Peptides against a protein of PDB entry 1Y74. Designs and how they scored, part 5

Target 1, 57 residues: chain A of PDB entry 1Y74
Amino acid sequence: LGLERDVSRAVELLERLQRSGELPPQKLQALQRVLQSRFCSAIREVYEQLYDTLDIT

## One batch from the design tools (peptide; made by RFdiffusion4, then SolubleMPNN)

Design b2_p19_3_s4 (from b2_p19_3, 9 letters changed)
Fold by OpenDDE base, seed 4:
Structure b2_p19_3_s4 (fold): chain B 57 residues (1-57), chain A 19 residues (1-19)
Amino acid sequence: as target 1 above (57 residues)
Amino acid sequence: SELEEALRRYQELLEELLA
């Protein structure tokens, strides 16, 4: 499971999109903040713990 | 560009997921 890595990649892609200037940055930045929030981290941790324990496919 | 379009689509999907 690479959820943490995937979230980090998502944040990176959002940053690239912001730097392109093609789209207003506010929504992208808000989404980036959500992905980096303590709430998101807590949910990720629970998910990863369950995934590691149960090995659900 | 194709890159920008791909990023836009990915962002859109993330917004739907997190909304």
Scores: peptide ipSAE 0.025, ipTM 0.523, DockQ to the pose 0.047
Fold by OpenDDE base, seed 3:
Structure b2_p19_3_s4 (fold): chain B 57 residues (1-57), chain A 19 residues (1-19)
Amino acid sequence: as target 1 above (57 residues)
Amino acid sequence: SELEEALRRYQELLEELLA
């Protein structure tokens, strides 16, 4: 699935925004941490496993 | 930019969800 790639892309974009300084870095960093958190990773993993198991095509 | 605003809104949504 592309979910992992999509999350990675989102994190990348957030990093770029942080470096630009156009937005509050602390807030962007917090969001980035959430997206990279074990919680989000676990949810993504469960979603992908269910998707594969249920064969939703 | 539109992307910045979209990400801002997404952040707000996540904050509400995780609150």
Scores: peptide ipSAE 0.027, ipTM 0.479, DockQ to the pose 0.063
Fold by OpenDDE base, seed 2:
Structure b2_p19_3_s4 (fold): chain B 57 residues (1-57), chain A 19 residues (1-19)
Amino acid sequence: as target 1 above (57 residues)
Amino acid sequence: SELEEALRRYQELLEELLA
């Protein structure tokens, strides 16, 4: 699925946007923290397991 | 930019989900 890789890429892009100053840094940091949270990781694992079980192509 | 708008909308959706 590459969901973990996509989340990691999203975090990287958020860090770049924070440095650019084009968006409010606090909002970007909040989104970054959500993506790196244990909750988000757990949801990602469930999501990946569901797709593995359902064999969605 | 379009990416900035998409990320803003995504943030809003996550905030609603976690509220």
Scores: peptide ipSAE 0.028, ipTM 0.472, DockQ to the pose 0.068
Fold by OpenDDE base, seed 1:
Structure b2_p19_3_s4 (fold): chain B 57 residues (1-57), chain A 19 residues (1-19)
Amino acid sequence: as target 1 above (57 residues)
Amino acid sequence: SELEEALRRYQELLEELLA
């Protein structure tokens, strides 16, 4: 699965948006922290494990 | 932009999940 890569790409895009100043940097930073959190990592791992046993295509 | 809108929607979903 590419979920980890997608999260990493999302974080990168958030960093770009923060630098552009088009959106409130604090909110983008908060979202970035969430995406990099242990919580999101745990959810990702559970999702990937379930994906291996379920046909969700 | 479309990216901003997508990230805004994603943020809203995460806020609901983490609330």
Scores: peptide ipSAE 0.026, ipTM 0.478, DockQ to the pose 0.068

Design b2_p19_4_s1
Fold by OpenDDE base, seed 3:
Structure b2_p19_4_s1 (fold): chain B 57 residues (1-57), chain A 19 residues (1-19)
Amino acid sequence: as target 1 above (57 residues)
Amino acid sequence: DLIEELLKQAEELLEEYLK
């Protein structure tokens, strides 16, 4: 799993959306902050550990 | 256009987790 990479990519895409001005940036910025939060990082780590342990296919 | 591109890339990312 490349969750760290994929979260980083999602953040990059949200930054591009905010700069485009096609949408009000406030909700996009809030989502970006959630993805960059320590809480989200901790949940990602738990998910990765569970995935490795349970061998979810 | 950018929203559509975002959705396309999100779909590509999801494919890696759903396979």
Scores: peptide ipSAE 0.024, ipTM 0.504, DockQ to the pose 0.034
Fold by OpenDDE base, seed 4:
Structure b2_p19_4_s1 (fold): chain B 57 residues (1-57), chain A 19 residues (1-19)
Amino acid sequence: as target 1 above (57 residues)
Amino acid sequence: DLIEELLKQAEELLEEYLK
């Protein structure tokens, strides 16, 4: 599991979509801000800690 | 074309978490 890596990839994809101009950028930018928020980072950290502890897959 | 490729990559990424 590489949640930090995958969140970073998602942010990159959102930036590319915004630069493309094919979609309204406001909602994409809002989602990007959520993914980069301290709240999302804290939830990610808890998720990764639980995943590592439980060794689900 | 760009959107289709990005959506495909997003789908592949999501599949890893929905297993």
Scores: peptide ipSAE 0.024, ipTM 0.505, DockQ to the pose 0.035
Fold by OpenDDE base, seed 5:
Structure b2_p19_4_s1 (fold): chain B 57 residues (1-57), chain A 19 residues (1-19)
Amino acid sequence: as target 1 above (57 residues)
Amino acid sequence: DLIEELLKQAEELLEEYLK
């Protein structure tokens, strides 16, 4: 699974979008904070552990 | 232009989860 990598990429893309000024940054920044939260990390960990246990790629 | 490029990259990420 590449979920950790994909979340990290999503955060990077949100940072670029915020710097462009093409959209109001507040909601993008809020989403970025959610993706970097301990809650999101815990959900990701459970997801990855489940699929690792089941040997699902 | 930036939004278009971000959408392309988001599509590439989603392909891994939808296949």
Scores: peptide ipSAE 0.024, ipTM 0.502, DockQ to the pose 0.033
Fold by OpenDDE base, seed 1:
Parts: C-alpha cells; sequence; structure tokens
Structure b2_p19_4_s1 (fold): chain B 57 residues (1-57), chain A 19 residues (1-19)
C-alpha cells in the first residue's frame, strides 16, 4: 500500500492547482485541509492496519 | 495544460485503488 504517499501527492497537486489561479481556490483549499486533517490520518492508519492484518498488498 | 496533467495524474493514482 502507498496510501500515505498518494495522499501526500494529492495535497501537492491541490497546492499546484491553487497557485495556478485557474480555478477558485476555496473548494481546493477545503479539500486540502480535509486530506491534511487528523481525522484523515486516523482513517488512513486504520485502513493500512486492516490491510497489513489481512496480508493484502 | 496544467489542469489536464493534474487530472491525468489523479486518474492514474485512483486506478491503483479501484482495480
Amino acid sequence: as target 1 above (57 residues)
Amino acid sequence: DLIEELLKQAEELLEEYLK
């Protein structure tokens, strides 16, 4: 699983979109804040633990 | 061009989780 890496990449992409100014930043910023939240991190950890326990790659 | 490239990368990323 590369979920931590992929979430980090998604945040990076959202930052680039915001800096481009081609789209209204408010919704992009809101999504970025959700992905960086403690809630999202906790859900990610549970997900990764579940797959580790099931030995699923 | 930037949006199209970012959408392409998002699609590639999501394909790994949806397959």
Scores: peptide ipSAE 0.023, ipTM 0.498, DockQ to the pose 0.035

Design b2_p19_4_s2
Fold by OpenDDE base, seed 4:
Parts: C-alpha cells; structure tokens; sequence
Structure b2_p19_4_s2 (fold): chain B 57 residues (1-57), chain A 19 residues (1-19)
C-alpha cells in the first residue's frame, strides 16, 4: 500500500509548490499541517493495518 | 508547467490515500 510514502511525497511536493511562490502559500501550508497531524497519522496507521490484514485490493 | 506537474503528482499521491 505504502500510504506513508505517498503522504510523505505529497507533503514534499506541496513544500516545493509553496517555495515556488506561484500559489497562495497559506493554503498549501495548512494542507501540509493536516497531512502531518497526529489525527491524520493515526487514521493512516489504522487504515494501513486493516488494509494489510484484510488484503483489500 | 512545473507547478501544474507538481500539483498533478501531489494529487495522484493523495488520491491513493483517499480512494
């Protein structure tokens, strides 16, 4: 599944977009904070565990 | 072009999580 990898890559890309200055940085930063929050991390962890256990396609 | 490419890639990564 690799959700942790996917989220980490997404955060990296959002950081690059933020540094480019071509988009409003506040919204990008807010999204980064959400993706890096304890809440999102906990949900991701549970989802990954369930996905791995149930072997859902 | 770079911004659009990065947005598209980020979208693809997020869609894997949200789908």
Amino acid sequence: as target 1 above (57 residues)
Amino acid sequence: DEVERLLEEAREQLERFLA
Scores: peptide ipSAE 0.064, ipTM 0.604, DockQ to the pose 0.040
Fold by OpenDDE base, seed 2:
Formats: sequence, structure tokens, C-alpha cells
Structure b2_p19_4_s2 (fold): chain B 57 residues (1-57), chain A 19 residues (1-19)
Amino acid sequence: as target 1 above (57 residues)
Amino acid sequence: DEVERLLEEAREQLERFLA
């Protein structure tokens, strides 16, 4: 699935946007924190396990 | 333009997880 890679890439892009200063940083920072949280990681793991079990690509 | 492009890319990455 590569969900870990996709989430990591999204975080990287949000970091670039934050540094540009063209957007309010607070919401970008909040989104980054959510995506990097243990909760999000656990949900991602469950998601990947479900799709591995179902053999759905 | 760059901001919109980067937001679109980030959105696409996140949609893969949410789908």
C-alpha cells in the first residue's frame, strides 16, 4: 500500500508550505501533528492489516 | 501557484490513506 510513504510525503509538503509563510502556519502545524501522532500511526497499521488480510490493492 | 500546487500534491497523498 505504501501508506507510510504517502503520509511522510504529505508531511514533507506541509513543512515546505509552512516555511513559505504564504499560509497560516497554525493549521498546517496541527495537521502535521495529527499525521505524526501515535494515534494516526496505529490507525494506519490497522488499515494496512485489514487490506493485507482482504488482499485488496 | 506554488502553494496551490503543493497543497494539491499533499491532498493527493492523504487521499490514498483516506480512501
Scores: peptide ipSAE 0.065, ipTM 0.606, DockQ to the pose 0.040
Fold by OpenDDE base, seed 1:
Structure b2_p19_4_s2 (fold): chain B 57 residues (1-57), chain A 19 residues (1-19)
Amino acid sequence: as target 1 above (57 residues)
Amino acid sequence: DEVERLLEEAREQLERFLA
């Protein structure tokens, strides 16, 4: 799957964009917080469990 | 250019998760 890795990479890229100063940081920070939230982690975990159960790989 | 590239890559990562 690698969903956790993909989300982590997205957060890393948003951090780089934030540090560049070329964009307003507020929206980037908000998105980072959402992606790192316990809610998103729980949803991802459920998705991965269903993926394993259904053996869709 | 670099900002646009980073945004595109981040978008691709998020699409993998949301799709």
Scores: peptide ipSAE 0.063, ipTM 0.606, DockQ to the pose 0.039
Fold by OpenDDE base, seed 3:
Structure b2_p19_4_s2 (fold): chain B 57 residues (1-57), chain A 19 residues (1-19)
Amino acid sequence: as target 1 above (57 residues)
Amino acid sequence: DEVERLLEEAREQLERFLA
């Protein structure tokens, strides 16, 4: 599925946006924290496991 | 311009995850 890679790339892009200073950093940082949280990781794992188990493509 | 481009790329990555 490569979901971890997609999320990691999104986080990288958000870091670049934060450093640019062109946008309010607080909301971007909050979003980044959510994406890097254990909660988000757990949800991702459940999602991937469900697809593996149910063979959903 | 760069900010908007980066936002769009990030959006695309997140949408692939949520799809």
Scores: peptide ipSAE 0.064, ipTM 0.607, DockQ to the pose 0.038

Design b2_p19_5_s2 (from b2_p19_5, 10 letters changed)
Fold by OpenDDE base, seed 3:
Structure b2_p19_5_s2 (fold): chain B 57 residues (1-57), chain A 19 residues (1-19)
Amino acid sequence: as target 1 above (57 residues)
Amino acid sequence: DAELQRLLEELRRLMEQLT
């Protein structure tokens, strides 16, 4: 799904910025944890269920 | 820095999708 792909892309970019040391690592880690949180996972699950229920491919 | 700008754009897109 587009949302899952976009979250994965944002996480990839955060990992690159963490490795470069360009930004404070604690703030990047906090944001990374939010994007990988159960909350974001639950939102993706709701989207997936809606697509399945509505038979949207 | 292009990497930070790309991240900010992706986060903006995510916020627009979630709201």
Scores: peptide ipSAE 0.082, ipTM 0.638, DockQ to the pose 0.099; fails the geometry check
Fold by OpenDDE base, seed 5:
Structure b2_p19_5_s2 (fold): chain B 57 residues (1-57), chain A 19 residues (1-19)
Amino acid sequence: as target 1 above (57 residues)
Amino acid sequence: DAELQRLLEELRRLMEQLT
């Protein structure tokens, strides 16, 4: 789903920036935790259930 | 940095989807 792909892409970019050392690792880690939080997971679950129920591709 | 700019754009897109 679009949201899951966008979250995964944002997490990937954070991991790259963390490895480069361009930004403080603690800030990047905090943002990564927010994107992987229960809130983002709950929104993703709503989308998944909606598309599964309606059989939308 | 281009990677930082890409991250900020992806975060903006996520915020728009969540609101």
Scores: peptide ipSAE 0.064, ipTM 0.600, DockQ to the pose 0.112
Fold by OpenDDE base, seed 2:
Structure b2_p19_5_s2 (fold): chain B 57 residues (1-57), chain A 19 residues (1-19)
Amino acid sequence: as target 1 above (57 residues)
Amino acid sequence: DAELQRLLEELRRLMEQLT
């Protein structure tokens, strides 16, 4: 799904920026934790269920 | 930095999907 892919891509970009040291690592880590939170996972599950129910491809 | 700009764009897209 688009959301899962976009979350995964954002996490990948955060990991790269964290390794470069270009940005404050604590801020990047906080944002990474939010994107990997149970909240984001729950929203993803709702989208998955909606797409399954509506047969949206 | 182009990588930071890509991250900001991905975050914008996520926000648009969630709102």
Scores: peptide ipSAE 0.071, ipTM 0.609, DockQ to the pose 0.105
Fold by OpenDDE base, seed 1:
Order: sequence, then structure tokens, then C-alpha cells
Structure b2_p19_5_s2 (fold): chain B 57 residues (1-57), chain A 19 residues (1-19)
Amino acid sequence: as target 1 above (57 residues)
Amino acid sequence: DAELQRLLEELRRLMEQLT
């Protein structure tokens, strides 16, 4: 699903930026935690259930 | 710089989906 892929991609990009040292590690880690938060996961779950129910391809 | 721009674009997409 789009949201799950976009979250996963954003997390991957944050991990790359952490390794490059271009940005403060603490800010990147905080953003990573937000993207992996229960809130984002709950929204993803709602989308997943809606797509499954409505057969949206 | 290019990686930061990619991240910002992905975050924009996420924001659009969440709102």
C-alpha cells in the first residue's frame, strides 16, 4: 500500500542521512520515532483495512 | 543534498495522505 511504502522509504532515507552525518542525529532519530509511532501505524492499519474491504487496487 | 530532497518529497506525500 502507498502509505506503508512511503513510511518505509522515509525511514530508509533517514537511516542514510544518519550515516552521512549531514543532519543532527538526534533530530533524525526523533523524526524516525514519529514515523514509526503508534499513530502512524494506526493510520496505516485503517488504510490497509479500507483497501482490503473496498478492493481498491 | 539529493537524499534530503528525496526525504522531503516522501514526507510531503505522507502528509498529503494523513490529511
Scores: peptide ipSAE 0.058, ipTM 0.583, DockQ to the pose 0.110

Design b2_p19_6_s1 (from b2_p19_6, 10 letters changed)
Fold by OpenDDE base, seed 5:
Structure b2_p19_6_s1 (fold): chain B 57 residues (1-57), chain A 19 residues (1-19)
Amino acid sequence: as target 1 above (57 residues)
Amino acid sequence: DELLKELEEKLRKLLQEVL
């Protein structure tokens, strides 16, 4: 799904940005924690169920 | 700058898909 791929890519980009030292890491770490939270996982799960039901790729 | 721009675009797309 687009949502899952976009979350995974966003997390990867946050990790790279933290390693580069270009930006203060604290806000990037906070955003990464949100994207990897159970809340975001639950939203993704609902969308996955809808896509499966509607046979949308 | 390129990585930051891609991150901003990904976050925008995520929000547009969910809302």
Scores: peptide ipSAE 0.314, ipTM 0.812, DockQ to the pose 0.053
Fold by OpenDDE base, seed 3:
Structure b2_p19_6_s1 (fold): chain B 57 residues (1-57), chain A 19 residues (1-19)
Amino acid sequence: as target 1 above (57 residues)
Amino acid sequence: DELLKELEEKLRKLLQEVL
């Protein structure tokens, strides 16, 4: 799904930015925690279920 | 700067997909 791919890419970018040291890590780490949270995972599951129900491939 | 710009674009797309 586009959403799943975009979340994965956003997390990858956050990890790279944290390693570069160009920005204060605390806010980047907090955003990464949100994207990897059970809340974000639950949203993805809802989308996957909707796609499955609507037979959208 | 390029990585930050791509991150901003990805976050914008995520919000547009969810909302």
Scores: peptide ipSAE 0.315, ipTM 0.813, DockQ to the pose 0.051
Fold by OpenDDE base, seed 4:
Structure b2_p19_6_s1 (fold): chain B 57 residues (1-57), chain A 19 residues (1-19)
Amino acid sequence: as target 1 above (57 residues)
Amino acid sequence: DELLKELEEKLRKLLQEVL
């Protein structure tokens, strides 16, 4: 699903940006923590189930 | 700059999928 792929890519980009040192890491880490939170995982699961049920790509 | 741009695009898409 697009959502899972976009979350995974966003996390990867956040990790790369943190390593580059181009930006202060604290806000990037905070955003990464949000995207990897149980809350966001639960939202993703609900959307994935919905898209699977409706056969939406 | 390219990484930041792609991140912004991904975040925008995520928000558009959820909202």
Scores: peptide ipSAE 0.312, ipTM 0.811, DockQ to the pose 0.053
Fold by OpenDDE base, seed 1:
Structure b2_p19_6_s1 (fold): chain B 57 residues (1-57), chain A 19 residues (1-19)
Amino acid sequence: as target 1 above (57 residues)
Amino acid sequence: DELLKELEEKLRKLLQEVL
């Protein structure tokens, strides 16, 4: 699913941006925490189940 | 800048997929 791939890529990009030091890390880290949160995981799981049920590609 | 641009695009796609 696009959602899982986009979350994973967004987290990877946030980790790279934090390591580069080009930007203040606090907001990047906060956003990464949100994307890796149980809340976002629960949303992803609901959407994955809906996509599986509706056969949305 | 390119990494930030890709991040912004990914976040936009995520929001469009969820909302």
Scores: peptide ipSAE 0.314, ipTM 0.812, DockQ to the pose 0.052

Design b2_p19_8_s3 (from b2_p19_8, 6 letters changed)
Fold by OpenDDE base, seed 1:
Structure b2_p19_8_s3 (fold): chain B 57 residues (1-57), chain A 19 residues (1-19)
Amino acid sequence: as target 1 above (57 residues)
Amino acid sequence: SELERLLEELRRLLEELRE
């Protein structure tokens, strides 16, 4: 599914923003950690299971 | 695909900020 890919792309974009220094690095780092957290991964897993089973739009 | 759509929007916003 595209969710895992989108999460990875979001993390990549956050890394680029961090390196550019355009935004507060602390906030970007926090957001990056959220996207890479076990919590987010668990939600993704549940979502993918439901998506696969119910074809959620 | 609601969550996927929201995440896609997030990616777009982040890309706009990088530009």
Scores: peptide ipSAE 0.037, ipTM 0.507, DockQ to the pose 0.115
Fold by OpenDDE base, seed 5:
Structure b2_p19_8_s3 (fold): chain B 57 residues (1-57), chain A 19 residues (1-19)
Amino acid sequence: as target 1 above (57 residues)
Amino acid sequence: SELERLLEELRRLLEELRE
């Protein structure tokens, strides 16, 4: 939950940076796509499940 | 600047993800 929120916030910031045009849009878009990829989503899910199972704070 | 603030926040979030 918290990790998902942080990733979403990071993506939002990248979108703002892209719109500003102050940085190369291709690299920002690539990073955004990585963060939103099915791979990262799956890793996030596993990560969160492990912490839930192990009760790690 | 706004850009610097955004970059710093992004850096912070990414660093937290690596912990």
Scores: peptide ipSAE 0.028, ipTM 0.497, DockQ to the pose 0.047
Fold by OpenDDE base, seed 3:
Structure b2_p19_8_s3 (fold): chain B 57 residues (1-57), chain A 19 residues (1-19)
Amino acid sequence: as target 1 above (57 residues)
Amino acid sequence: SELERLLEELRRLLEELRE
């Protein structure tokens, strides 16, 4: 699965884009906040728990 | 570019969530 690791990698890329100024900083910041939010983390946890519990194939 | 790499990573994340 490795969703936590993948999300972390995406956040790293967003930080690089923010520093470069190639894209509107406000929109990038908003996306970064969403990915790092407690809500996003909670959704990830639910997904991982369901994956483990149901052992969906 | 960095933007392309970001979009690819996000695409991959969405794909994993869809599975």
Scores: peptide ipSAE 0.029, ipTM 0.499, DockQ to the pose 0.049
Fold by OpenDDE base, seed 4:
Structure b2_p19_8_s3 (fold): chain B 57 residues (1-57), chain A 19 residues (1-19)
Amino acid sequence: as target 1 above (57 residues)
Amino acid sequence: SELERLLEELRRLLEELRE
């Protein structure tokens, strides 16, 4: 799985958007925090384990 | 997988917004 990679890429894109100033930075920052949260990380770990076990598409 | 697709879609949308 590449979930960790994809989440990291999403965070990178959010950082670029924030620097550009094209969008409200507070909303982008909120989304960034969600993606980097312990809860999101925990869900990702569970999903990856289930994917490896059940071969979820 | 569904979650992978959702994350990919998120990346795509963010990339498009950065143009």
Scores: peptide ipSAE 0.036, ipTM 0.508, DockQ to the pose 0.117; fails the geometry check

## One batch from the design tools (peptide; made by RFdiffusion4, then SolubleMPNN)

Design b2_p20_3_s1 (from b2_p20_3, 8 letters changed)
Fold by OpenDDE base, seed 4:
Parts: structure tokens; sequence; C-alpha cells
Structure b2_p20_3_s1 (fold): chain B 57 residues (1-57), chain A 20 residues (1-20)
């Protein structure tokens, strides 16, 4: 599972969008904070554990 | 929380679509 890497990449892309100035930075920053929250981290960990357990390939 | 995540994602996607 690359979910941690995918979330990290999404955060990086949000940082790039914030720096481009093409979009209002506050909404992008708010989404970035949600993705980096302890709640999202806990859900990610549960998802990764379940995926590893259920992965039969 | 998940509701806030979805709301913020929706807001960002809407702004991207409005600029396209």
Amino acid sequence: as target 1 above (57 residues)
Amino acid sequence: DLEELLRRLEEVLQELLEQA
C-alpha cells in the first residue's frame, strides 16, 4: 500500500498549488491540514492494516 | 474529521472547475 506516499504526494501538490497563486490559498491550506490531521492518520493506519490483512494476492 | 475532509475537497474541486 502506498497510501501514506499518496497522501504525502497530495500534500506536496497542494503546497505547489498554494505557491502558484492560481487558487485561493486558504482553502488549499485547510484541505492540507485535514489530510495531515491525527484523524486522517488514524483512518489511514486502520485502512493499511485491513488492506494488508485482506490482501490475498 | 471525514465530513470536513469531504467538504474541503469539494470546495477545492469546485474552484478548479470554475477556472477551467
Scores: peptide ipSAE 0.024, ipTM 0.468, DockQ to the pose 0.070
Fold by OpenDDE base, seed 3:
Formats: C-alpha cells, sequence, structure tokens
Structure b2_p20_3_s1 (fold): chain B 57 residues (1-57), chain A 20 residues (1-20)
C-alpha cells in the first residue's frame, strides 16, 4: 500500500491550490490540517496493518 | 466543480474526526 505517498501527494496538491488563490484558502488549509493530523496517520497505520494481517482481497 | 468536490471531501473528513 502506498497510502503515505498518496496522502503526501494530496497535501502537496492542496498547497498548490492554496497558492493559486482560485479556491477558499481556509477550507483548503483545514483539509490539509486534517490529512496531516495524528488521527489520519493513526487510521492509515491501522488500515495498513489490517491489510497486511487479514489479506483483504 | 473542484470547489464543490473539495467541500464534500472536507465534510467527510470532519465526520470521521467527530467519530474519533
Amino acid sequence: as target 1 above (57 residues)
Amino acid sequence: DLEELLRRLEEVLQELLEQA
């Protein structure tokens, strides 16, 4: 699973969108903070562990 | 549009945070 890489790429894209000024910056920043939160990291780790352990097909 | 998509994604992530 490349979830860490995908989340990092999503955060990078949100930073670019914030700099463009085309979208409400506060909403983009809130979404970025959520994706970088300890909660999202913990959920990602649990999902990766369960995927590896349960062989989710 | 992209703004509406990002708003919906924010709403889903907020709901997940409220359940934690």
Scores: peptide ipSAE 0.024, ipTM 0.469, DockQ to the pose 0.064
Fold by OpenDDE base, seed 2:
Structure b2_p20_3_s1 (fold): chain B 57 residues (1-57), chain A 20 residues (1-20)
Amino acid sequence: as target 1 above (57 residues)
Amino acid sequence: DLEELLRRLEEVLQELLEQA
C-alpha cells in the first residue's frame, strides 16, 4: 500500500494551494494538520497492517 | 513562541513524510 506516499503527496498539494492564495489558507492548513496527526498516522498504520494480513479485496 | 514551535514541527513532519 502506498498510503504514506499518498498522504505525503496530499500534504504537498495542500501547501501549494495555500501558497496560491486561491483558497482560505486556514482550512487547508487544518486539513494538512489532520493528515499529519498522530491519529491519522495510527489509523493508516492499522489499516495497512490489516490489509496486508487479511488480504481484504 | 508556540506558533514558531508549531511551524517547525510542521516542517519536520513534512520532511519525515517526504522521506517515507
Scores: peptide ipSAE 0.023, ipTM 0.419, DockQ to the pose 0.029
Fold by OpenDDE base, seed 1:
Structure b2_p20_3_s1 (fold): chain B 57 residues (1-57), chain A 20 residues (1-20)
Amino acid sequence: as target 1 above (57 residues)
Amino acid sequence: DLEELLRRLEEVLQELLEQA
């Protein structure tokens, strides 16, 4: 399961977008904070557990 | 919450589409 890596990569991309100044940084920063939240981490853990249990192809 | 996550994703995607 690559979801943790994908979230980490998404956060890195959001940091790059914030630094480019092409997009309003406030929305990108808000999304980054959501992705780094305890809530998002808990949902990720549940998803990973369900995925491993259900063997969803 | 999940609704906040989806709302923030939508907001970011809208901004990206407006600039394309």
Scores: peptide ipSAE 0.024, ipTM 0.467, DockQ to the pose 0.077

Design b2_p20_3_s4 (from b2_p20_3, 7 letters changed)
Fold by OpenDDE base, seed 4:
Structure b2_p20_3_s4 (fold): chain B 57 residues (1-57), chain A 20 residues (1-20)
Amino acid sequence: as target 1 above (57 residues)
Amino acid sequence: ELEELLRRLEEVLQQLLEEA
């Protein structure tokens, strides 16, 4: 699954948006922290395992 | 699917970067 790469890309985009200063940086930073959290990583791993097992399209 | 949700999130973030 490309999910880890997609999360990493989403975080990169959030960092770029924060640097632009056009959006409230606190909300973007909060979302970035959620995506980088141990909880989100654990849910991703469980999802990847379930996806591989169930062949969910 | 979480992959589709993350893809949609990426698309929204890309659009916001293009508008910026």
Scores: peptide ipSAE 0.029, ipTM 0.484, DockQ to the pose 0.073
Fold by OpenDDE base, seed 1:
Structure b2_p20_3_s4 (fold): chain B 57 residues (1-57), chain A 20 residues (1-20)
Amino acid sequence: as target 1 above (57 residues)
Amino acid sequence: ELEELLRRLEEVLQQLLEEA
């Protein structure tokens, strides 16, 4: 499952967007904090466990 | 579903970076 990598890539993209200054950096930083949150990690772990158990394509 | 949502999020973020 690539979800950890996908989240890490999304965070990297958000960091690049924040550095460009073209978008409100506070909103991008808030989204980055959500993706790095313990809540998002816990949901990812549950999803990975369900995916591994159910083999849902 | 979550993987697809993350993929779509990455695509949107990539588009925003390319338009910048």
Scores: peptide ipSAE 0.027, ipTM 0.480, DockQ to the pose 0.076
Fold by OpenDDE base, seed 2:
Structure b2_p20_3_s4 (fold): chain B 57 residues (1-57), chain A 20 residues (1-20)
Amino acid sequence: as target 1 above (57 residues)
Amino acid sequence: ELEELLRRLEEVLQQLLEEA
């Protein structure tokens, strides 16, 4: 899935931003909390179900 | 501490990706 590559890339970017110290750790932690939220999990589940239903190659 | 939280985030995101 293109989403897999995009999220892996987003993780890599967040790790780089954390190591650089250019962003407050609290902002990165807030983004982590958003990504781990029940809302994001539900949206992902819906996306996966739609993807499987639409048979997007 | 924060590096450990990011490692855990990475692990969770990787698991989420393997399920997709």
Scores: peptide ipSAE 0.025, ipTM 0.415, DockQ to the pose 0.032
Fold by OpenDDE base, seed 3:
Structure b2_p20_3_s4 (fold): chain B 57 residues (1-57), chain A 20 residues (1-20)
Amino acid sequence: as target 1 above (57 residues)
Amino acid sequence: ELEELLRRLEEVLQQLLEEA
């Protein structure tokens, strides 16, 4: 699974959007904090383990 | 589901960067 890479790419895109100033930075920063949270990482790890073990589509 | 949600999020963020 490429979830770690996909999350890292989403965070990079959010950082670019925050720097442009065209969008409300507070909402983008909140989403970035969620994606970088220990909770999101734990859910990702569980998802990857379940996908690898159960072949969940 | 989570992988697809993240891919859709990436697509939306890319579109917003192209419109900027």
Scores: peptide ipSAE 0.025, ipTM 0.479, DockQ to the pose 0.072

